Peptides against a protein of PDB entry 3ZOQ. Designs and how they scored, part 7

Target 1, 223 residues: chain A of PDB entry 3ZOQ
Amino acid sequence: QLLQDSWWNQLKEEFEKPYYQELREMLKREYAEQTIYPDSRDIFNALHYTSYDDVKVVILGQDPYHGPGQAQGLSFSVKPGVKQPPSLKNIFLELQQDIGCSIPNHGSLVSWAKQGVLLLNTVLTVRRGQANSHKGKGWERLTDRIIDVLSERERPVIFILWGRHAQMKKERIDTSKHFIIESTHPSPFSARNGFFGSRPFSRANAYLEKMGEAPIDWCIKDL

## One batch from the design tools (peptide; made by RFdiffusion4, then SolubleMPNN)

Design b1_p25_4_s3
Fold by OpenDDE base, seed 4:
Structure b1_p25_4_s3 (fold): chain B 223 residues (1-223), chain A 25 residues (1-25)
Amino acid sequence: as target 1 above (223 residues)
Amino acid sequence: EEEERRRREEEERRRRERLEAELSL
């Protein structure tokens, strides 16, 4: 199976649809002819680290980092040894101000994913050096379905929606069941306009505690 | 459609207000 059982049960029908077959054939050409990120084995890492049933929090990104060795199939996350991108640095600054966590010496968010934080990009691949190069190729239809099946889930989910692109997905979320934390994007261009001081980490944990769920340990240990 | 949207927005507002009130206690 392409995915673990919990996600496969929710998404198997999407993989049989023509749009996904066309996307798959496009990706085969792209990976053969060009440098594409992440590695093809890492495309679905967000779903591999966080099962459908274990999702507590969702953090939406746009598309993967397009530089060498950066993308690891998780939104905002970078592989160990990679310089932290500006948006990720601002995420860690807010984390420090919100709940007192130290800034880690790496940019891997895998520890969040393993605790039930779905780090989902809306587009799951990109050409080297070409941001949004795989936009409108079919990924958005699959990732919209991921949001839909989470919205349909009875057990509540917390959606953290940074910036306009992520906030556009709010229309797909049943806000009678699920919680939404919105702010401006952590990008240096927008972070001072509402991301800083938004306290998304403490707010997410406060919702989890109210639901009788274990909070996320947001603090990332050094490697 | 507009009435259902208004109902959902009011339910969301009431839910947020309850949650904020419970967090401020």
Scores: peptide ipSAE 0.000, ipTM 0.292, DockQ to the pose 0.017
Fold by OpenDDE base, seed 1:
Structure b1_p25_4_s3 (fold): chain B 223 residues (1-223), chain A 25 residues (1-25)
Amino acid sequence: as target 1 above (223 residues)
Amino acid sequence: EEEERRRREEEERRRRERLEAELSL
């Protein structure tokens, strides 16, 4: 099976639907004919690192980084040894200001994923050098279903929604059960307009504590 | 040139195989 059992039980029916079969056939052509990111085995890394039941926090991204060696199937995250993108640098600046974490020497957010932070992009693949090149190809339907099944979960989830694109998903979230943290996007174009000082990390942990759950250790160690 | 072609073809084959492994039902 493509996914671990907890996600498979929630999503197995999606993979049998025509839209996903069409997406799969498109992806076969794309990976054959072009350079696509992330590596095909890394597409579902967000779901591989964080089980359906272990999700505590969701951080929504748009689509993967489109440069060589960057994308690793986790929103905002880059592989070790890759220069931190501007948005990720701003995330770490806010992390430092919010809870005092040091700026890590790498951009891997795998430690968050392993603690129950679902680092989900709404689109899970991209062509090299072509941002949003796989927009509207079927990924959004699958990732909407991921949001839906999390929204349906009895155990509350914290959704961190940076910028308008992520915030558009709020309509799919049962806010009677789940917590929403909204701000402007960490992009240099928007970060000064509300992302900085939004304190998403301490706020997420405050909600986890209210739920009787262990907080996330957001601080990332150097490699 | 021929070695680069063979390398590209092998990389493409490996990408297809990884994609099938990841996306195969």
Scores: peptide ipSAE 0.095, ipTM 0.705, DockQ to the pose 0.020
Fold by OpenDDE base, seed 2:
Structure b1_p25_4_s3 (fold): chain B 223 residues (1-223), chain A 25 residues (1-25)
Amino acid sequence: as target 1 above (223 residues)
Amino acid sequence: EEEERRRREEEERRRRERLEAELSL
C-alpha cells in the first residue's frame, strides 16, 4: 500500500479511480522527461509525517516550490540548507510576533508535521521553474478528498487558510465541527494586508486547548 | 519510543520505495 494505514483506509478508493490513474501516468511521463519537484519519494510526505488520526491542524499551500532542492513534500517548507523563501520568512516573522519564537536558521517545518500539522499542498508536484504546471491534472481531486475525509472526522481539526486559494476550500469544511483560521497570504504581496498580526499559531493552540488536546510547539530549533 | 520511531521511519522508507517503484514502472 502507498500510504500509512490510517490514510490508506480513507483514500484507497481514490487511487483506484480513473482520474488518479491518469494522473499517475502523467506523472510517470513528467518525471521521466522533465525535472519534477519534489523528489517522487517526497510527494506524499505530508501524509507520511502526519497520520489521519494525528491531524490537529491543516495548513494549505498551493503547489511545491519549483526551484532546485527546495520542495520536501510539505507546504511552505524547504529542506535544510535551503534559503528561506519570502513567504516562509514572513511565516517565521509572524510566529515570532505571535508567540515569541526565534527565527530558525533553516526552513524545515518537519517538526510541525510530526506534531499533527498537516502541511498539505493542493497540487503535490511541479515542473522545475514552472509554477502551477501540474494544476488541473488530478491532484486537486485527491487533495479535496483529503479535506473531505478530515471534515467528516468526528474529532475536530483546525484549518489555517492563508489567502483566497486556500479559502476556496472552506466550502468543503464542516464548520459545525471544525475550526477555521483565515487571513491574507504570507506572500510579500499580501502579508501586510492581514497576515501579519493574524496570530494563527496562538489561535490554533487556543482551539487545541479548548478541545483538551496538547498544543503545537510551533517553535523550531536551529540545526 | 526509539524502536517505534525506527519502525515508523522504516515503514515510511518502504512506502517511499513503493512510490518510486510505482512511478518508475
Scores: peptide ipSAE 0.064, ipTM 0.653, DockQ to the pose 0.014
Fold by OpenDDE base, seed 5:
Structure b1_p25_4_s3 (fold): chain B 223 residues (1-223), chain A 25 residues (1-25)
Amino acid sequence: as target 1 above (223 residues)
Amino acid sequence: EEEERRRREEEERRRRERLEAELSL
């Protein structure tokens, strides 16, 4: 039996809506006229690596990295060979302090995605050198629907909400079914104000174990 | 085990292809 795409079943109605068609037409122009990140084939990598049914944990980002070769279609993640951005370095420092993982020699979080960590940005594209350039263009409506359909799921999800932008999505999450881990953002500007010592990785695994699910192997191997 | 891995990889590929066909620019 061809397993139906679990995300397609949840999102198909969104793709028919005018807002998404307008977004798509905008993106066609943007990719033709400007350097947009990630690559157009990588826009939905979070959904490609983690099916709707396989989602155990959600980590929300804002928008992709806007530098050459950085964005991988996964929140906070960078392609191998790319210098780790400051926020990602702080994520790995917290990971080391929380559960003793070594700091990897790369910034790819694909191993988390493959284990059921949905690395979702709220905006899925960006212009080169222009952070938030695709904010308010329709992505937020789609990604809000992604949060909604996960919130509606009977099987519990753990939402890791770093900083105010991610925490604003808490109103869409049924806290009677789902678990929320909140802290300040891993950014150098906020990490010392509650991100460090928040222990999101061990806390996520403790919830997974309580639900009878396999924990995430958060430790990233060197390449 | 290897056959199950291959099946999962094929299912992931088919899932990706379906999403890309509908959502690709």
Scores: peptide ipSAE 0.048, ipTM 0.639, DockQ to the pose 0.013

## One batch from the design tools (peptide; made by RFdiffusion4, then SolubleMPNN)

Design b1_p26_3_s2
Fold by OpenDDE base, seed 4:
Structure b1_p26_3_s2 (fold): chain B 223 residues (1-223), chain A 26 residues (1-26)
Amino acid sequence: as target 1 above (223 residues)
Amino acid sequence: DEEEEEERRRKEEEEAARRRAEEAAK
């Protein structure tokens, strides 16, 4: 099967639907004819690192980085050895100001994913050099279903929604049961308008502690 | 959506600048 048992049980019906079959056929052509990111084996890394039952926090992104060697199937994250993109640099600046973490010498957020932070993009693939080139091709319907099944889960989830694109998903989240942390996007265009000083990391951990769960170790060690 | 469009344009400009820098370094 494509996914872990916990996610497969939640999403198996989606993979049989016509929209996903059409998406799959589109992706086959795209990967054959041009350079697509991430590597096809890394598309579902967010679900591979964080099981359905282990999700504590969700951080929504738009689509993967479209440069060589960057995308690793996790929102905002880049492979080790890759220069940190501007938005990621701002995330680490806020992390430092919020809870005192040092800026890591790499941009991999895998350590967050392994602790229950679902780093989900709404669109899971992109053409090289063409941001949002796979928008509206079917990924959004699948990732909406991921949000829906998490919203339906009895155990509470914390959703961190940076910027309008992510915040548009709030209507799919049962706010009587789940927690929302909202601010402007970490992008250099918007970070100074509310992202800096929003303290999403300490706030997320405060909610986890209130629920009797272990907090996330947000600090990332050097490689 | 203006924020989505701004982020898209930023990412495209960043990639274009990266390519130009690589070409200039050859």
Scores: peptide ipSAE 0.241, ipTM 0.790, DockQ to the pose 0.042
Fold by OpenDDE base, seed 1:
Structure b1_p26_3_s2 (fold): chain B 223 residues (1-223), chain A 26 residues (1-26)
Amino acid sequence: as target 1 above (223 residues)
Amino acid sequence: DEEEEEERRRKEEEEAARRRAEEAAK
C-alpha cells in the first residue's frame, strides 16, 4: 500500500489508471537517469503527514524545489539546514506581520503539516536544476483528484491559493462549503502586489474558529 | 501564465547562481 488508509481509500482508483502507471514508469526512468527531487520516499510526504480526515488547510504549490537537499515533499518547505528560498522568506515575513511569529532559523513546514495543513504541490517531482520539468506528466491529474476528494468532503476545508496557478484550482472547489483565501504569490515578483498584508494565517484561523475547530499554531520553533 | 514563467525563471537563475558559487569555491 502506497499511502495511509485514509488517503488510499480516496485515491486507490487513481493508482490503477493508465495515466498513473505511465507516470510511474516515467519516474522510474527519471530517477534512474537523472537527479530527481525530492527523494522518492518523500514524494508523498504531504499525504503522509496529513491524513485525509485531518486536513484543515490546504496550501497549493507548483512543484518541488530543484536544488540539492531542498525539497522534502511539502509545498514551499525546505529541509532543515537549507537556506530559505525567497518565496518562503516572504511567507515568513507575512506570518510575522500577520500574527507576530518570529522568523524561524530553518524552512521546514513539517509542524504545519502535522497540524492538518496539507502542503500540496500540483506536480510532485522535478529534475535537478529544471523547474517544472515534470509538468504535464500525470501528477496534475492525481493532485486534481486530491483537491476533488477534499472538496467532496463534508467537513469544510480552507484552501489558501497563492497566485494564478493555484487559483486555477478554484473551479474544482465547492466554495459554498469550503473557504478560499486568495492573494498574489509570495514570490518576490508578486508579493508586493497583494500577498503582503493578505493575512492568510489569521484568516485561516478565524475560519477554523467559526467551524469550532482548533486553530493552527503557525509559529515555527527554531531547531 | 506569466507569473508561473517568472517564478520558473527566478528558480532557474537561483540555481545557476548556486552552481557558479560552487564552481568558484573549487
Scores: peptide ipSAE 0.250, ipTM 0.798, DockQ to the pose 0.041
Fold by OpenDDE base, seed 3:
Structure b1_p26_3_s2 (fold): chain B 223 residues (1-223), chain A 26 residues (1-26)
Amino acid sequence: as target 1 above (223 residues)
Amino acid sequence: DEEEEEERRRKEEEEAARRRAEEAAK
């Protein structure tokens, strides 16, 4: 199967729709003719690491890193051995200031994903060196549905929405059930305008505790 | 370093587009 049963049950109808079939055929051509990231086996890693029922927190990204070896199918995350991109460095700086975590020697956020942090990009693929090259090709419709089915879930979710692109999804989130943490983007160009000092990690854990759920261990161990 | 520069550029473009959109909305 393509996805875990919990996600498959939520998304199976989408995969039968024409838009997704067209997206799939497009991707087959793209992967055959060009270098596309992440690896095709890693496209749905966010859903693989975090089942529908296990989602506690959602962190929305735009699209994957478009450099070699970077993208691993998780928003903001890079594979071990890859230098931390500037936005990720700022995420770790805020993490350190927020809850005292050390800066890890790698950029993999897999440990978050395994704890129920859905690291979802709105667009799940990209051409090498061509940012947003797969924007408007159908991914947004699928990822909107992912947000929708999470919003419809009875068990509350915490949505961390950094920057305007992610915040545009707020209209799809039932704020009577779910919590939203908003700030400027962790990018060096915006981080000092609200991201730094926003304390999203401690705030997320405070909500989890209020809901009677285990907090996320946001601290990342060195490899 | 090429990979880092590409990724930096991506983040810069993303954030610049965001700022332009916010400024245009004011």
Scores: peptide ipSAE 0.135, ipTM 0.653, DockQ to the pose 0.211
Fold by OpenDDE base, seed 2:
Structure b1_p26_3_s2 (fold): chain B 223 residues (1-223), chain A 26 residues (1-26)
Amino acid sequence: as target 1 above (223 residues)
Amino acid sequence: DEEEEEERRRKEEEEAARRRAEEAAK
């Protein structure tokens, strides 16, 4: 199986659809002819770290970082040893201000993923140096389906939607069952317009506690 | 800063995509 059983059961029909087969063929060509990020084995890391049933929180990103060694298949996350991108730095600044976490010496969010934070990009691959180069190639249909099956889940999910791109997915979320946390994007170009002070981490944990679930330990230890 | 320029470009693309979606919905 390409995915864990829980995700496979939810998404197996998508992988048989023509759009995904076309996407797959496109990706085969791209990985053969271009430098594509993340590594092909890391494309579905968000689903590998966080099973369908274990999803507590979803944080939507746009597409992977397009620089060498950065992307690890998780939204906003970078591999250890990689300089923290500006948006990620702002995420950690808000984390510190919100709940008092220290700023880690790395940018890996794997610890969040392992706790049930689905760090999902809407587009799961990118060509080196070309942001959104794989937009409109089929990923959005798959990731929309991921949102849909989570929305259809009986057990509530918290969706953290930073910026307009992520917020456009709100229409797919059953707000009678699920919780939405919205703000401007953590980018330096927008963070001061609402992201800072939005306290998404404490708010997410407050919802989890109301649902009788264990809160996320958002604090990231140094490596 | 190269990273800031990258993020700027992403934001511009996000805004452009939003506008196209709004136009398509009219």
Scores: peptide ipSAE 0.128, ipTM 0.620, DockQ to the pose 0.132

Design b1_p26_3_s4
Fold by OpenDDE base, seed 1:
Structure b1_p26_3_s4 (fold): chain B 223 residues (1-223), chain A 26 residues (1-26)
Amino acid sequence: as target 1 above (223 residues)
Amino acid sequence: MEKEEEERARREEEERARREAERAAA
């Protein structure tokens, strides 16, 4: 079994579909012939850390970081000891301004994932040094299904949609049931156009509290 | 990475800066 039971029950049919078999065969070749990120065991880390039922918040990313040792199967997150990418630095700046969290000395968002923040990229693998190299290979169909089954869930979810790529997924989300937090992307090129001051962390917690759920501790401890 | 978002955002900022410069020059 590839996934934990809660996600397996939601996604097992996808893994039997031709598109996913083709994706799997592609990935076998890619991992054999190229340097692919993340490690093959880390591809589904977002689903491993956050069960289907435990999802409180979803943060959508595009695809994994394509540098050595960076990607850990979580959107925007980097392994400890890795320099924080510019977008992640801006996320932490907004976190500090929003709710007063200190900027951590690392870029791992695993603590969010363990609290029910699904850190999902729409594409789950990438070639070294080649951003979006695995776009259009089948991942988007699987990750669309992940969004769909969360949208179908009775218990509400908060979707944080930074930038147009993530916001394009809004059509798949039942906004009568689920909460959407939208802003520009945390990228240095867009953050000043609405990401900064968007206060996604406090807004997410306000929705969680309204639903009678425990808020996320967004503050990340140093390692 | 968010290359497509970054590239799009860069283009949008470049276009904005151009429009602002054009308005300031007029």
Scores: peptide ipSAE 0.034, ipTM 0.639, DockQ to the pose 0.065
Fold by OpenDDE base, seed 5:
Structure b1_p26_3_s4 (fold): chain B 223 residues (1-223), chain A 26 residues (1-26)
Amino acid sequence: as target 1 above (223 residues)
Amino acid sequence: MEKEEEERARREEEERARREAERAAA
């Protein structure tokens, strides 16, 4: 079984749909003929680390990093030993300013994922060196369904929506049940326009506490 | 797109780092 039972129960109908079968056939060709990221076994890492029931927070990304060894199936996250991308550096700067965490010596967000932070990209694969090369191939329909089933969940979720791409998903979120934290994107080109000082980490924890849930330990230990 | 901005920023950082290394090696 590719997914945890909790996600399988929510998504099983999607996997039987023609669009997903076409996506799978496309991916099979792409992985055979091209260098695709992440590794095919890592595509669903966000769902592997964070079960449907354990989701507390969602952070939406666009698509995986397209450089060698970078992507690990989690939005904004890079494998240990990989230089932190500019947006990730800014995420850690905001984390430091928001709640006093030290800047980690690596870029892995796996510790967040294990605590219930769903690090979801809207597109889950990319060709090497070709950003958004798998846009419009079917991933968005699946990831929209992931957002939908979380929005339908009775237990509240916190959605952190950095930048316009993520904010376009707001229409799919029942704001009567769920909390949304919005700002500009952590990219160097947008971070100074509202991401810095947005304090998404403390705000997320404040909502979790209000809901009677354990807060996220956002501080990342060095490896 | 935000990803293109990130990639642009990455390339700019890499180019800055390269130029800095070239200056240090001169």
Scores: peptide ipSAE 0.118, ipTM 0.694, DockQ to the pose 0.092
Fold by OpenDDE base, seed 3:
Structure b1_p26_3_s4 (fold): chain B 223 residues (1-223), chain A 26 residues (1-26)
Amino acid sequence: as target 1 above (223 residues)
Amino acid sequence: MEKEEEERARREEEERARREAERAAA
C-alpha cells in the first residue's frame, strides 16, 4: 500500500527488512485463504488520514475489530451504520462528561484522524472472529517504529494510553519532549477503575493550547 | 480489539472482590 510521502520517508527502511517481507507474504496468503479485516486497502488508513507531520495526538489500540464491516483501519473506530462496540460507547460517554459533546449516531472517528489524531493499532490485521490472530507476525515491529519516529520528532506529540497494553509503549516515548495521558481502558470491565472521569479530551486540548497549537474538535457530528 | 485488556480487567475485579469477601468474613 502506498503511504503519504511524510510517512514513507520515516518508514521506507522498514519495508525493505526481511520481517516486513515475511509479513507481506503471510498477509497475501491470509487474504486469499481467509476473511481478514480490515479490507486490504484500509490497513494503513491511520497513516493515510494523519500524515507524520500532522500528528498532534496518538491513541493506541490493540488490533482491529474482527466482525463483518466493523474495522476501517483506525483504532476504536467503526464504519458508519455499524453498532458501536462497548468500549467505543464508553469513550463517547467520557467525551460527553468531559467536554459536553453529544453521543453521535455512528462510531466513525475519521473526523479525529483528519485533525491530527493518529488512531493506531499495534497489530493492523485480524482474522474474522479470531481476536489477536495476527499477533506476533511482524506488525508490532512496524508499529513500534511508528512510535519511535514520532518520539524522535522535535515537535511534541500527545500520547493517550488507555490500559496496560498501550502503556507498555511508554518506554519508547521521550517524556522530555512528549506528553502522556494515561488511564484504565474504556472496556466495561475497566472503565469504572479510572477511565471515567480521566478527561483525556480536555487534557489533550490543554496541552495543545500550551504548545500554541489548535485544539482538536472532539465532538462528532451525526451522519 | 480489547480482549487482553478486558480479560486482565476482569481478573483484577475478581481478585478485588475475593479480597473484599475474605476481609468481610474475618
Scores: peptide ipSAE 0.037, ipTM 0.640, DockQ to the pose 0.063
Fold by OpenDDE base, seed 4:
Structure b1_p26_3_s4 (fold): chain B 223 residues (1-223), chain A 26 residues (1-26)
Amino acid sequence: as target 1 above (223 residues)
Amino acid sequence: MEKEEEERARREEEERARREAERAAA
């Protein structure tokens, strides 16, 4: 199976639809003719690390990092040994100010994913050096369905929506069941306008505790 | 990654700075 059982049960119908078949054929050509990120085996890493039932928190990104060795199939996350991008640096600065975590010596958010933080990009692939090059090719329809099936889930989810792109997905979220944490984007261009001081990590944990769930250990250990 | 958000954020910041400058000059 392409996905673990919990996600497969929710998404199996999407993979049979014409739009996904067209997307797959496009991706086959792209990976054959160009350098595409992440590695094809890493495209669904967000769903591999975090099962449908284990999702506690969702953090939405736009598309993968387009530089060599950066993208690992998780929003905002970079592989160990890769320089932290500016937005990720600001995420760690807010993490430090919010709950006192040290800045890690790497940018991998895999530890969050393993605890139930779904690090989902709305577009799951990109051409080298060409941001948003795979926008409007079918990924958004699949990732919208991921948001929909989480919204339909009885067990509440916390959605962290940084910036306008992520906040546009709010219309798909049943706010009678689910919690939303909104701020400006962690980008250097927007972080000072509301991201810094938004305290998304402590707020997420406060909701989890209220629900009787274990909080996320947001602090990332050095490698 | 996030270019559209960064570009929007930059434009919004530039527009705010412009409005503040216009208010300070008035």
Scores: peptide ipSAE 0.036, ipTM 0.643, DockQ to the pose 0.064

